# Peptides against a protein of PDB entry 3ZN8, part 30

Target 1, 125 residues: chain A of PDB entry 3ZN8
Amino acid sequence: LEEYDKIQKKMEDVMEGKGKLTLRDVYAQIIALRKMGPLSKVLQHIPGLGIMLPTPSEDQLKIGEEKIRRWLAALNSMTYKELENPNIIDKSRMRRIAEGSGLEVEEVRELLEWYNNMNRLLKMV

## One batch from the design tools (peptide; aimed at target 1 Q29 R69 W71 M118)

Design b2_p23_5_s3 (made by RFdiffusion4, then SolubleMPNN; from b2_p23_5, 10 letters changed)
Fold by OpenDDE base, seed 5:
Structure b2_p23_5_s3 (fold): chain B 125 residues (1-125), chain A 23 residues (1-23)
Amino acid sequence: as target 1 above (125 residues)
Amino acid sequence: EEEERRLKLAEFEAKFQQEFLKL
C-alpha cells in the first residue's frame, strides 16, 4: 500500500509537470503491478465512470513477465544515480549493467529507449 | 473537482500501465 501511495503521488507530480518519471519510479510501478495487477481492472469495477480501458489478458501478462524479469535484473544492476537520472547511462555504464544483470547490452539499450519513449508520451498528456 | 482529479489521475496511471505492458 505504501508503494502505491508513493507511485500515485509521483504520477500526480508528473501529470502536473512538477516531476519527471525516473527508472526508480518504473521499478516501483513494476513491483506494484505485479502485486496489485493492472489498474484497468480496478477502474472496470467502478460503476458509472464510463472508462473502458482495455485490460490485458492473463496471457499477455504472462508474456510480459519474462521481459519484466529481465528489465528488473537490469534495474537491480543500476546505481541509485542511474535510476534517478538515466540520462547519465553511457555505453560504459550500459555494458556494466548488462554484465551485472546477465543481459545483452542491446537489451539494456532497449530498456532505456523504452524509458525515453515513455517520458515523451507522458509529456504529451 | 477532487473526484474529477482522482479520475484523471487514475486514467493517467492506467494509460502508463498499459504502455508499460506493451514491453
Scores: peptide ipSAE 0.281, ipTM 0.749, DockQ to the pose 0.302
OpenDDE base, seeds 1, 2, 3, 4: peptide ipSAE 0.239, 0.239, 0.223, 0.244; ipTM 0.718, 0.726, 0.721, 0.733

Design b2_p23_5_s4 (made by RFdiffusion4, then SolubleMPNN; from b2_p23_5, 9 letters changed)
Fold by OpenDDE base, seed 5:
Formats: structure tokens, C-alpha cells, sequence
Structure b2_p23_5_s4 (fold): chain B 125 residues (1-125), chain A 23 residues (1-23)
């Protein structure tokens, strides 16, 4: 409950232009979602998602769960400075993170691209 | 104010998961 309230407050601050979303915030959000159970249960608790998104197949949910696992591994391989300021992550840092997490460099790049897209999206809400 | 904030937060959580699942 306390972690969720902190994440909500951070999201509010970002939407109001008082802060920025970091990978630490992303990590906290993923952990909070994981506490609700598997991705299938999380999706059931989000009003309107089941109406607007086609119900994910079991295979799609499995892919999503594996992606969460991989991204958590990447995040766990980042330094505090990288989590707080993801923009410092260059090709050398991406390679280190990939090697430390057992991922391809492309998967780390995809996480960072997703993060950048989320930051843009938050500023538009 | 509170209801609008709750709506925006729910919309963000939805968009977060939508973008996450599109990957």
C-alpha cells in the first residue's frame, strides 16, 4: 500500500510537470503490479482495459510475464545513477547491463525506448 | 479535483500497461 501511494504521487507530480519518470519509478511500478499477482490478475483489476483491449491470449500473457522478468533483470543490473538518470546509458552501459542480466543489447535498448515513450505519454496526460 | 486526479491516474495505468503489452 505504501509503495503504491508513492508511485501514484510520483505519477501525479510528473503529470503536473513537477517531476520526471525515472527507471526507479518504473521498477517500483512493476514490483507493485507484481504484488497484485500474475499479469492476468493485474489486467482484471484495471477498469475498461478488458473492454478496450482484446482479452490477451494465454500465449500473450506468457510473453508478457517473460518480458516483465527480463526487464526486472535489466533494471537489477543498472546502477543507482542509471536508474535515476536513464539518459546517461550509452552503448557501453547498455552492453554491461545486457551482459549482467543475460539479455541481448537490443532488449535493453527496447526497454529504454519504451521508457522514453512512457515519459512522453505522461507529459500528455 | 480528486475524481479528475483518480481518472487521470487510471488512464495512466491503463496506458502504461497498453504500451507494455504492445512490446
Amino acid sequence: as target 1 above (125 residues)
Amino acid sequence: EKEELERKLAEFERKFLEEFLKL
Scores: peptide ipSAE 0.178, ipTM 0.662, DockQ to the pose 0.368
OpenDDE base, seeds 1, 2, 3, 4: peptide ipSAE 0.174, 0.178, 0.162, 0.149; ipTM 0.661, 0.666, 0.636, 0.631; seed 2 fails the geometry check

Design b2_p23_6 (made by RFdiffusion4)
Pose (drawn by RFdiffusion4):
Structure b2_p23_6 (pose): chain A 106 residues (1, 21-125), chain P 23 residues (1-23)
Amino acid sequence: LLTLRDVYAQIIALRKMGPLSKVLQHIPGLGIMLPTPSEDQLKIGEEKIRRWLAALNSMTYKELENPNIIDKSRMRRIAEGSGLEVEEVRELLEWYNNMNRLLKMV
Amino acid sequence: FPIFPFPKDLRERLLLNLLAERL
């Protein structure tokens, strides 16, 4: 059930219920339909889950704050350690900056 | 009331929750 600390405390809670659907707990707004979140059980069918939660915990509690300092020598680092590829790491690293960015405009 | 699509991506769900919490 400043940001990095929140990201962990939140992503960790996003597993002990599903992948849960509490996305509609703090949104007074309305949804669209039900035949859409059906593709959520598909990733559950596999023995695994997602690649993001992989290299996510394979990083220092400070390297997630400013993933910009990460180079070609640091991407392959959390790649082989997590079992993901250098490409699967980029999509993850270029996102940690987005959260800390779009949040500023909130 | 605004209508929000249910995000398939956990990253989008996380961002949406953070935004909703601060708003």

Design b2_p23_6_s1 (made by RFdiffusion4, then SolubleMPNN; from b2_p23_6, 11 letters changed)
Fold by OpenDDE base, seed 3:
Structure b2_p23_6_s1 (fold): chain B 125 residues (1-125), chain A 23 residues (1-23)
Amino acid sequence: as target 1 above (125 residues)
Amino acid sequence: LPVYPYPTDLLDRLLLLLIAKKL
């Protein structure tokens, strides 16, 4: 709970323009969520989510859990400098991260694209 | 326009909730 509250506050600060979302913040969020158990249990702990969003199918939960595990492997293969400043991740760094995590380069690119889109969205709201 | 009209993963859902609580 304490780790989750720190991440929420960080995201609020980013939305207020007081900071930037980093891959370190994403990593911390994934770890905090995994401590709560599988995605199905985590979603039950989010008040109002079941009202705002359709309940995911069992297959969607399995795909989501696998995606989170794969992204965690990629994040664990990044340097501190890359986590704090993901824009330095070039093609050579992406390949190294992919090789170190057992992922395709395209999966590392997908994570970085997701991060970039999310960081833009948070700054616009 | 939200980049994710349909949150596909947990991270998308959590971020949408943070946005919705602040709006």
Scores: peptide ipSAE 0.186, ipTM 0.684, DockQ to the pose 0.237
OpenDDE base, seeds 1, 2, 4, 5: peptide ipSAE 0.161, 0.150, 0.184, 0.184; ipTM 0.663, 0.671, 0.689, 0.681

Design b2_p23_6_s2 (made by RFdiffusion4, then SolubleMPNN; from b2_p23_6, 12 letters changed)
Fold by OpenDDE base, seed 2:
Structure b2_p23_6_s2 (fold): chain B 125 residues (1-125), chain A 23 residues (1-23)
Amino acid sequence: as target 1 above (125 residues)
Amino acid sequence: LPVIPYPTDLLEQLQLLLIAKRQ
């Protein structure tokens, strides 16, 4: 709970333009989400929302968990400077991160593209 | 966007916070 509140406050600060979302912030959020489980499982305990949210199949949950594990492996293979400033990650750094995490370069690129899309959305608000 | 439930959960959490700020 306390770790979640710290992450929520950091997200609020980023949306207020008081901060930048970094891959370190993404790492902390992924860890918090793994502790809580799928948002659909949290929201099904709220009266009236359980009818509106499609419950993911067990197979979809397993696929999502594996993707999180792969992204955490990539994040754990990054330097502190890369986590704070992901824009410095070039093709050579992506290859090193992929090799160090046992991932394809395309999977590291997908994570970085997702992060860049999040930062674009945050700037539009 | 590949519908990966947990990256979607991060997106949804960000979007919910964005919606809450606009109200």
Scores: peptide ipSAE 0.120, ipTM 0.654, DockQ to the pose 0.171
OpenDDE base, seeds 1, 3, 4, 5: peptide ipSAE 0.110, 0.108, 0.088, 0.102; ipTM 0.644, 0.649, 0.643, 0.631; seeds 1, 5 fail the geometry check

Design b2_p23_6_s3 (made by RFdiffusion4, then SolubleMPNN; from b2_p23_6, 10 letters changed)
Fold by OpenDDE base, seed 5:
Structure b2_p23_6_s3 (fold): chain B 125 residues (1-125), chain A 23 residues (1-23)
Amino acid sequence: as target 1 above (125 residues)
Amino acid sequence: PPVVPYPTDLLDRLLLLLIAKRL
C-alpha cells in the first residue's frame, strides 16, 4: 500500500506538470502489482471495476501476465540512467537490453513506445 | 468474441484505474 501511494502521487504530479513519468516509476508499479498476487486477485481489490469493465477472460489475464513478465525482464536489463531517462535508449541500447532479457528488439521497442504514449496521455489530462 | 486485446490494454487499464481511484 505504501508503494502504491508513492506511485499514485507521482502520477498526480505528472498530470499537474510537476514531474515526469519514468521507467523506474513503471517498474515500481509493476512490482507493487506483483506483490498483490496474480492479476485476477489485483482486479478484485479495485472497487467498482467489475461494474465498469467486463471481467477479463482467463486468456486475457494470461496474456497480461506474460506481457508483464516480459517487460520486467527488459526493465531488469536496463541501467539506472536508462530507467530514469528512457529517451537515451538508442538502437544499440535496445539491442543490448533485448539480448540481456531474452526478448526481441521489437518487444523492447513496444515497451518504449507504450511508455512514450502513456507519458503523453498523462500530460494531456 | 473478446476483442483481441492489445497486449498493453491491461496495463493501460491498471494505470488509468490507479489514476482514477483518487479523483
Scores: peptide ipSAE 0.215, ipTM 0.711, DockQ to the pose 0.180
OpenDDE base, seeds 1, 2, 3, 4: peptide ipSAE 0.172, 0.174, 0.194, 0.204; ipTM 0.667, 0.671, 0.695, 0.696; seed 2 fails the geometry check

Design b2_p23_6_s4 (made by RFdiffusion4, then SolubleMPNN; from b2_p23_6, 11 letters changed)
Fold by OpenDDE base, seed 1:
Structure b2_p23_6_s4 (fold): chain B 125 residues (1-125), chain A 23 residues (1-23)
Amino acid sequence: as target 1 above (125 residues)
Amino acid sequence: LPVVPYPTDLLEQLLLLLKAKRE
């Protein structure tokens, strides 16, 4: 519950223009979410979402966990400057991050694209 | 909102919920 509240507060602050969502924030959120368990359990704490949400299958959970582990490896291979300002990550930095994390360059690109999409979504709210 | 099974999708879902709450 506490971790959920921290995530929600950070999102609200960004939406109110009090801050910018960075990959450091993403890292913190991923760690918090891993502690909370399945997404369905997290969503049960959202006021007004009284809908019986289907629980993901065990296989879906495993796939999600693997994706999170891979993204954490990428994030752990980034410099502080890159985490705070992901827009500085060029092809050379992206390759270094991939090599350092044992990932394909495309996987690092996918993470960055996801982050960019989140920022676009934030601007629409 | 469709529940996406991946933890990384939570941020997106939360943003959508916050948007809906403000409308």
Scores: peptide ipSAE 0.144, ipTM 0.655, DockQ to the pose 0.222
OpenDDE base, seeds 2, 3, 4, 5: peptide ipSAE 0.122, 0.125, 0.143, 0.108; ipTM 0.646, 0.642, 0.657, 0.630; seed 2 fails the geometry check

Design b2_p23_7 (made by RFdiffusion4; failed a check: the pose's geometry)
Pose (drawn by RFdiffusion4):
Structure b2_p23_7 (pose): chain A 106 residues (1, 21-125), chain P 23 residues (1-23)
Amino acid sequence: LLTLRDVYAQIIALRKMGPLSKVLQHIPGLGIMLPTPSEDQLKIGEEKIRRWLAALNSMTYKELENPNIIDKSRMRRIAEGSGLEVEEVRELLEWYNNMNRLLKMV
Amino acid sequence: EEEEEERRAALEKLIAEKLEEEE
């Protein structure tokens, strides 16, 4: 049930219920339909879950703040350690900056 | 407190969007 600390405290809570659906707990707005979140149980069917929660905990509690400092020598680092590929790391690293970015405009 | 709630809600939306993109 400044940002990095929140990301962990949140993502950790996003596993002990599902992947849960509490996405509709702090949104007074309305939804769209039900035949859409059905593709959420598909990823659950596999013995695994998602690649993001992999290399996510395979990083220092400071490397997630400014993933910009990460180079070609640092991407392959959290790649082989997590079992993901260099490509699967980029999509993850280029996202840590987005959260710390779009949040500024909030 | 209201600002924190707004930030929390924004993070939830961003995480939800990222999950949808992965699907």

Design b2_p23_7_s1 (made by RFdiffusion4, then SolubleMPNN; from b2_p23_7, 10 letters changed)
Fold by OpenDDE base, seed 4:
Structure b2_p23_7_s1 (fold): chain B 125 residues (1-125), chain A 23 residues (1-23)
Amino acid sequence: as target 1 above (125 residues)
Amino acid sequence: EEEERRRRQALLQLIREFEEKEL
């Protein structure tokens, strides 16, 4: 619960322009989500929400878990400067991260694109 | 051969980025 509250507060601070979302924040969020399990399972325990949330198929859960695991591998292969300032990640850094994590460069690019999209969305709210 | 070259380049880049972090 405390980890979620910190993540929520960080997202609120970014929405208010008091902070910047970093890949370190993303890493913390992914870890927190993995500790509590799929949000769908947490939300299924809320009376009345379980009817409205499609239960992801077991296969969709496995695909999502594998994707998260790959993103964690990429994040673990980043330097602190890259985690704090993802905008410094050029093609050379991206290739190194991919090689260090056993991922395709495209998967690292997808993570960075996702981060950029999230950071843009949070600044628009 | 090409994969070993890529791994060597990645390692050299990591070392360089570490050195740039201590400066």
Scores: peptide ipSAE 0.082, ipTM 0.578, DockQ to the pose 0.016
OpenDDE base, seeds 1, 2, 3, 5: peptide ipSAE 0.075, 0.069, 0.073, 0.072; ipTM 0.571, 0.547, 0.552, 0.570; seed 1 fails the geometry check

Design b2_p23_7_s2 (made by RFdiffusion4, then SolubleMPNN; from b2_p23_7, 10 letters changed; failed a check: the pose's geometry)
Amino acid sequence: EEERERRRRALLELIEEFLRKEL

Design b2_p23_7_s3 (made by RFdiffusion4, then SolubleMPNN; from b2_p23_7, 11 letters changed)
Fold by OpenDDE base, seed 2:
Structure b2_p23_7_s3 (fold): chain B 125 residues (1-125), chain A 23 residues (1-23)
Amino acid sequence: as target 1 above (125 residues)
Amino acid sequence: SEEEERRRRALLQLIEEFRKKEL
């Protein structure tokens, strides 16, 4: 829980315009969430949320877990400079990351797009 | 050839992996 609290504080700081969300922060968040177990179980402990949110099927949980494993492989294939500054990841870097992680270039692009969308969302809240 | 280019890319990737923590 301590790692999760640090990540939440980082997200709050970014929402307040202090610092920026990086792929290093994303990596830490994914690891923390995996240690807590399935997100559905975590959300069930939040009063009111466990009843309101549809529980994903077992198959959907497995698909989500596989997607997270693939994203972790991509993140593990990035340099510290890329993790800290994802905006430097060009087509050449993206291809290297894909080849190093055993992923399609499109899957790496999807991760970067998700990151960019999340970072914009946090700045708008 | 395409095969030589694939081998070149694999070697460059290996070199990049050694530098991964430094860059």
Scores: peptide ipSAE 0.055, ipTM 0.528, DockQ to the pose 0.016
OpenDDE base, seeds 1, 3, 4, 5: peptide ipSAE 0.021, 0.055, 0.020, 0.020; ipTM 0.475, 0.521, 0.477, 0.418

Design b2_p23_7_s4 (made by RFdiffusion4, then SolubleMPNN; from b2_p23_7, 10 letters changed; failed a check: the pose's geometry)
Amino acid sequence: EEERERRRRALLELIEEFLKKEL

Design b2_p23_8 (made by RFdiffusion4)
Pose (drawn by RFdiffusion4):
Structure b2_p23_8 (pose): chain A 106 residues (1, 21-125), chain P 23 residues (1-23)
Amino acid sequence: LLTLRDVYAQIIALRKMGPLSKVLQHIPGLGIMLPTPSEDQLKIGEEKIRRWLAALNSMTYKELENPNIIDKSRMRRIAEGSGLEVEEVRELLEWYNNMNRLLKMV
Amino acid sequence: EEEEERFKEEILNSFLARKREEK
């Protein structure tokens, strides 16, 4: 049930219920339909879950703040340690900056 | 890939909603 600390405290809570659906707990708005979140149980069928939650905890509690300092020597680092590929790391690293970015405009 | 993008959007929306409530 400044940002990095929040991301962990949140993503950790996003596994002990599902992947849960509390996405509709702090949104007074309305949804769309039910035949859409059905593709959420598909990823649950596999013995695994997601690649993001992998290399995510395979990083220092400061490297997530400014993933920009990460180079070609640092991407392959959290790649082989997590079992993911260099490409699967880029999509993850280029996202840590987005959260710290779009948040500023909030 | 599309499911990953949707999951990112859900995480982001939930995180932003918390920040708005904090304000």

Design b2_p23_8_s1 (made by RFdiffusion4, then SolubleMPNN; from b2_p23_8, 15 letters changed)
Fold by OpenDDE base, seed 4:
Parts: sequence; structure tokens; C-alpha cells
Structure b2_p23_8_s1 (fold): chain B 125 residues (1-125), chain A 23 residues (1-23)
Amino acid sequence: as target 1 above (125 residues)
Amino acid sequence: SELDKRFRDQLLQLLIAKKKEEL
């Protein structure tokens, strides 16, 4: 819960135009999400709320967990400078990250595009 | 993706919280 509060505060700051969301923040969020598990599992512990949310099937959870693991591998293959300033990641850097993480270059591009979309969305709020 | 869903849910919560503060 404390980690979530920090992430929430960071996102609030970004929405207010204070600072920027980085891939380091994304990494922290992914780790926190893995620790807590699916929100549906968290809500299942609240009496009366567990009935209202479709719990993803175990297979859907596994697929989601695999994608998260792959993105974590990409993030772990980035330099500190890349994590703090993702816009410096060019084609050469993407290829290095892909090779270091055992991913396709397109998967690294997908992660960066996702990050950019999320960062834009946060700034629009 | 599951990450997209979780991130969207968090954003929605932040939006709802912000709206509640404005009311």
C-alpha cells in the first residue's frame, strides 16, 4: 500500500505538470502491481465487492504476467539515462535493449509507444 | 494487456479522485 501511495502521488504530480513520468516510474509501478496482484484479487478480499468484478481466468492472468515479465526484461536492459529520459532511445538503443532482453525490437518499440501514450494521457488530465 | 488494464484502472481512480476534490 505504501508503494502504491508513492506511485499515485507521482502520477498526481505529473497530471499537475510537476515533473514527468519516466520508465523508472513505470518499473516501480509494475513491481508494485506484481506484489499486489490483480485488482480483482485485491477486491475479492473486500466483503461484497468480490461478486461485482469479473475475475480474469487463470490463463488470462498467465498471459498478462508473461507480457509484464517481458517488459521488465526490457526495462532491466536499459541504462539509467534511458530510464530517466526515454526519448533518447533511438533505433540502435532499441536493438541493444531487444538483444539484451531476448525480445524482438518491435516489442521494445511497443513498450516505448505504450509509455508515450500513458505519459500523454496523464498530461491531458 | 493486463498492464494496460491495471494502468487504466489506476488512471480512472485518479480521475475520479480529482473530480471528487473539485466538487
Scores: peptide ipSAE 0.167, ipTM 0.621, DockQ to the pose 0.187
OpenDDE base, seeds 1, 2, 3, 5: peptide ipSAE 0.143, 0.142, 0.154, 0.138; ipTM 0.602, 0.612, 0.613, 0.597; seed 1 fails the geometry check

Design b2_p23_8_s2 (made by RFdiffusion4, then SolubleMPNN; from b2_p23_8, 18 letters changed)
Fold by OpenDDE base, seed 5:
Structure b2_p23_8_s2 (fold): chain B 125 residues (1-125), chain A 23 residues (1-23)
Amino acid sequence: as target 1 above (125 residues)
Amino acid sequence: DELDKRFQQELLELLISLVKQKQ
């Protein structure tokens, strides 16, 4: 419970000037997006996205919503140290996170791979 | 705010890409 409260409090911290994206930052951004409403509404608020990406079908939006829900479950099952320093997440930690979140290990791996790709991309900007 | 908007955009684009890859 105390660890969850610490995570929640830090979600309110705006990503100010951090040279490295963390999973805490990812979590905070997902929550911020969720406050805007369902993925369909979020898409409408992002200028240029509708131009660069074909409008997802309703089924694709449902899959996206489920993916977000599952990733939030994984993030909620991580320790504060793992959220701040995701590179410490080894196979044992991935398995624990998967078990705690009711996900497959492959889904946790997919999230981490996505994060690594995102972090690499954002460093290039 | 601009960095947050950019991150949100990139996050969403990657989420959509993942959805499309699995579909």
Scores: peptide ipSAE 0.114, ipTM 0.624, DockQ to the pose 0.054
OpenDDE base, seeds 1, 2, 3, 4: peptide ipSAE 0.087, 0.062, 0.090, 0.086; ipTM 0.605, 0.578, 0.603, 0.592

Design b2_p23_8_s3 (made by RFdiffusion4, then SolubleMPNN; from b2_p23_8, 16 letters changed)
Fold by OpenDDE base, seed 1:
Structure b2_p23_8_s3 (fold): chain B 125 residues (1-125), chain A 23 residues (1-23)
Amino acid sequence: as target 1 above (125 residues)
Amino acid sequence: SELDKRFQEDILTLLIALEKQRL
């Protein structure tokens, strides 16, 4: 309970612009989402999503779930310093992470790009 | 919290968008 409360508080601080989103925070949120059930179920419980976004097809949901699983493997292959400061991830680190997770280097790059986009979005809120 | 739900929504939105761009 205390760990969950700390994660929630940190997410609130990030959303309020009081903190920086890290890959550690992303990891925690992905785990929380998975505990809620399949992405389809999660989406059904988020008010307004059906209004703001086209309802994803079942196939799109499955693709998303698989991508999340792959990204979790990448995150599990990162060091604590990399999770806290993803900007330190150079080509050598990215290759190590890819090899450790069974992913292509490009997939690790995609995760980092997604993280950067997310961080930009949160800064606008 | 409502903020947690919004953050989760944003994560899912960006994930779906990324996959749509890749495919």
Scores: peptide ipSAE 0.102, ipTM 0.625, DockQ to the pose 0.054
OpenDDE base, seeds 2, 3, 4, 5: peptide ipSAE 0.045, 0.066, 0.053, 0.072; ipTM 0.573, 0.589, 0.582, 0.592; seed 4 fails the geometry check

Design b2_p23_8_s4 (made by RFdiffusion4, then SolubleMPNN; from b2_p23_8, 16 letters changed)
Fold by OpenDDE base, seed 4:
Structure b2_p23_8_s4 (fold): chain B 125 residues (1-125), chain A 23 residues (1-23)
Amino acid sequence: as target 1 above (125 residues)
Amino acid sequence: KEEDERFRQRVLELLVAQVKKKL
């Protein structure tokens, strides 16, 4: 709960234009979500999500959990400088991260694209 | 409190929706 509140405050700060969302913040969020249990439990902790979004099948939840694990592996293969400033991640760094995490370069690119999209969305709110 | 909870939910929904959109 306390780690979750810190992540929320960080997201609020970023939305207020106070600071930058980093991949370290993403890492902390993934860890917090994993501490809440399976993605099914995480979704149960979001009141109204089951009303607004179709409840994912158990198979979709498993795929989602596996994707989160893969992203965590990528994040664990990043340097501190890359986590704090993802914009420095070039093709060479992306390949190294992929190789170090056992992922395809495209999966690392997808994580970075997701981060960039998230950071844009948070700044638009 | 109630607005903060709705906001927390929306951010989580956005995260989950982005995860879902790529599942």
Scores: peptide ipSAE 0.038, ipTM 0.510, DockQ to the pose 0.056
OpenDDE base, seeds 1, 2, 3, 5: peptide ipSAE 0.021, 0.027, 0.017, 0.029; ipTM 0.491, 0.468, 0.482, 0.454

## One batch from the design tools (peptide; aimed at target 1 Q29 H45 I46)

Design b2_p24_1 (made by RFdiffusion4; failed a check: the pose's geometry)
Pose (drawn by RFdiffusion4):
Structure b2_p24_1 (pose): chain A 106 residues (1, 21-125), chain P 24 residues (1-24)
Amino acid sequence: LLTLRDVYAQIIALRKMGPLSKVLQHIPGLGIMLPTPSEDQLKIGEEKIRRWLAALNSMTYKELENPNIIDKSRMRRIAEGSGLEVEEVRELLEWYNNMNRLLKMV
Amino acid sequence: EEEEKRAFLTKLIAEKLEEEEEEE
């Protein structure tokens, strides 16, 4: 049930209920339909879950703040350690900056 | 402000999960 600390405290809570659906707990707005979140149980069918939660905990508690400092020598680092590929790391690293970015405009 | 940030981060996570599912 400044940002990095929040990301962990939040993503950790996003596993001990599902992947839960509390996305509709702090949103007074309305939804769309039910035949859409059905593709959430698909990823649950596999013995695994997601690649993101993998290389996510395979990083220092400071490397997640400014993933920009990460080079070709640092991407392959958290790649083989997590079992993911260099490509699967980029999509993860280029996202840590987005959260710290779009949040500024909030 | 804390709640708005929480809700916003949840939206970002949800949107990114949907993008991954569409790409697959």

Design b2_p24_1_s1 (made by RFdiffusion4, then SolubleMPNN; from b2_p24_1, 12 letters changed; failed a check: the pose's geometry)
Amino acid sequence: EKEKRRAALLKLIEEFRKKELERE

Design b2_p24_1_s2 (made by RFdiffusion4, then SolubleMPNN; from b2_p24_1, 15 letters changed; failed a check: the pose's geometry)
Amino acid sequence: EKEKRRRALLEMIEEFRRKELERE

Design b2_p24_1_s3 (made by RFdiffusion4, then SolubleMPNN; from b2_p24_1, 14 letters changed; failed a check: the pose's geometry)
Amino acid sequence: KREERLRALLQLILEKELEEIKRE

Design b2_p24_1_s4 (made by RFdiffusion4, then SolubleMPNN; from b2_p24_1, 16 letters changed; failed a check: the pose's geometry)
Amino acid sequence: EKEKREAALLQMIRDFELEELKKE

Design b2_p24_2 (made by RFdiffusion4)
Pose (drawn by RFdiffusion4):
Structure b2_p24_2 (pose): chain A 106 residues (1, 21-125), chain P 24 residues (1-24)
Amino acid sequence: LLTLRDVYAQIIALRKMGPLSKVLQHIPGLGIMLPTPSEDQLKIGEEKIRRWLAALNSMTYKELENPNIIDKSRMRRIAEGSGLEVEEVRELLEWYNNMNRLLKMV
Amino acid sequence: EEFKEELLKTFLAQKREEEEEEEE
């Protein structure tokens, strides 16, 4: 059930219920339909889950704050350690900056 | 991509609620 500490304390809670659906717990707004979140059980069918939660815990509690300092020598680092590819790491690293960015405008 | 968006929406909503609670 400043940001990095929140990201972990949140993504860790996003597994002990599903992938849960509490996305509609702090949103007074309304939804769209039900035949759409049905593609959530598909990723559950596999023995695995997602590549993001992989290389996510394979990083220092400070390297997630400013993923910009990460180079070609640091991408392949958390790649082979997590089993993902260099490409699957980029999509993850270029996202840690987005959360710390779009949050500023909130 | 959709999960990223859902995670952002939930995280931002939590932040907004924290801000509203601080203002109250």

Design b2_p24_2_s1 (made by RFdiffusion4, then SolubleMPNN; from b2_p24_2, 17 letters changed)
Fold by OpenDDE base, seed 4:
Structure b2_p24_2_s1 (fold): chain B 125 residues (1-125), chain A 24 residues (1-24)
Amino acid sequence: as target 1 above (125 residues)
Amino acid sequence: DRERELFLQLLTAQEKQRQEEEQQ
């Protein structure tokens, strides 16, 4: 619970423009969610989510869980410097991360694109 | 795409849940 509260406080600070989201923060959040159980159960406990968002099918949730597992493998293959500053990840680093995680280079690029889009969104709040 | 949206939605929904709990 204390680790979860620290991660959430840091996410709030980022949403308020007081902080920067890193891939280390993303990693910590994935680990916190996995400690709570399957994503399907986590989603069911979020008030108003069923009203605000179309409830994903069980199959869509399983696909999402598999993608998060692949991204976790990529994150586990990153150095501390890469997790803190993902903008230093060049083509050589992406290939090393892909090889170390058993992923395609395109899947690593996709994670980095998602992170960049998230940071753009957070800067607009 | 749907999986990326779900992970973003989980992060934003957790923040919303905390705000609702702080208001009770």
Scores: peptide ipSAE 0.091, ipTM 0.548, DockQ to the pose 0.325
OpenDDE base, seeds 1, 2, 3, 5: peptide ipSAE 0.091, 0.081, 0.032, 0.081; ipTM 0.596, 0.529, 0.523, 0.545; seed 1 fails the geometry check

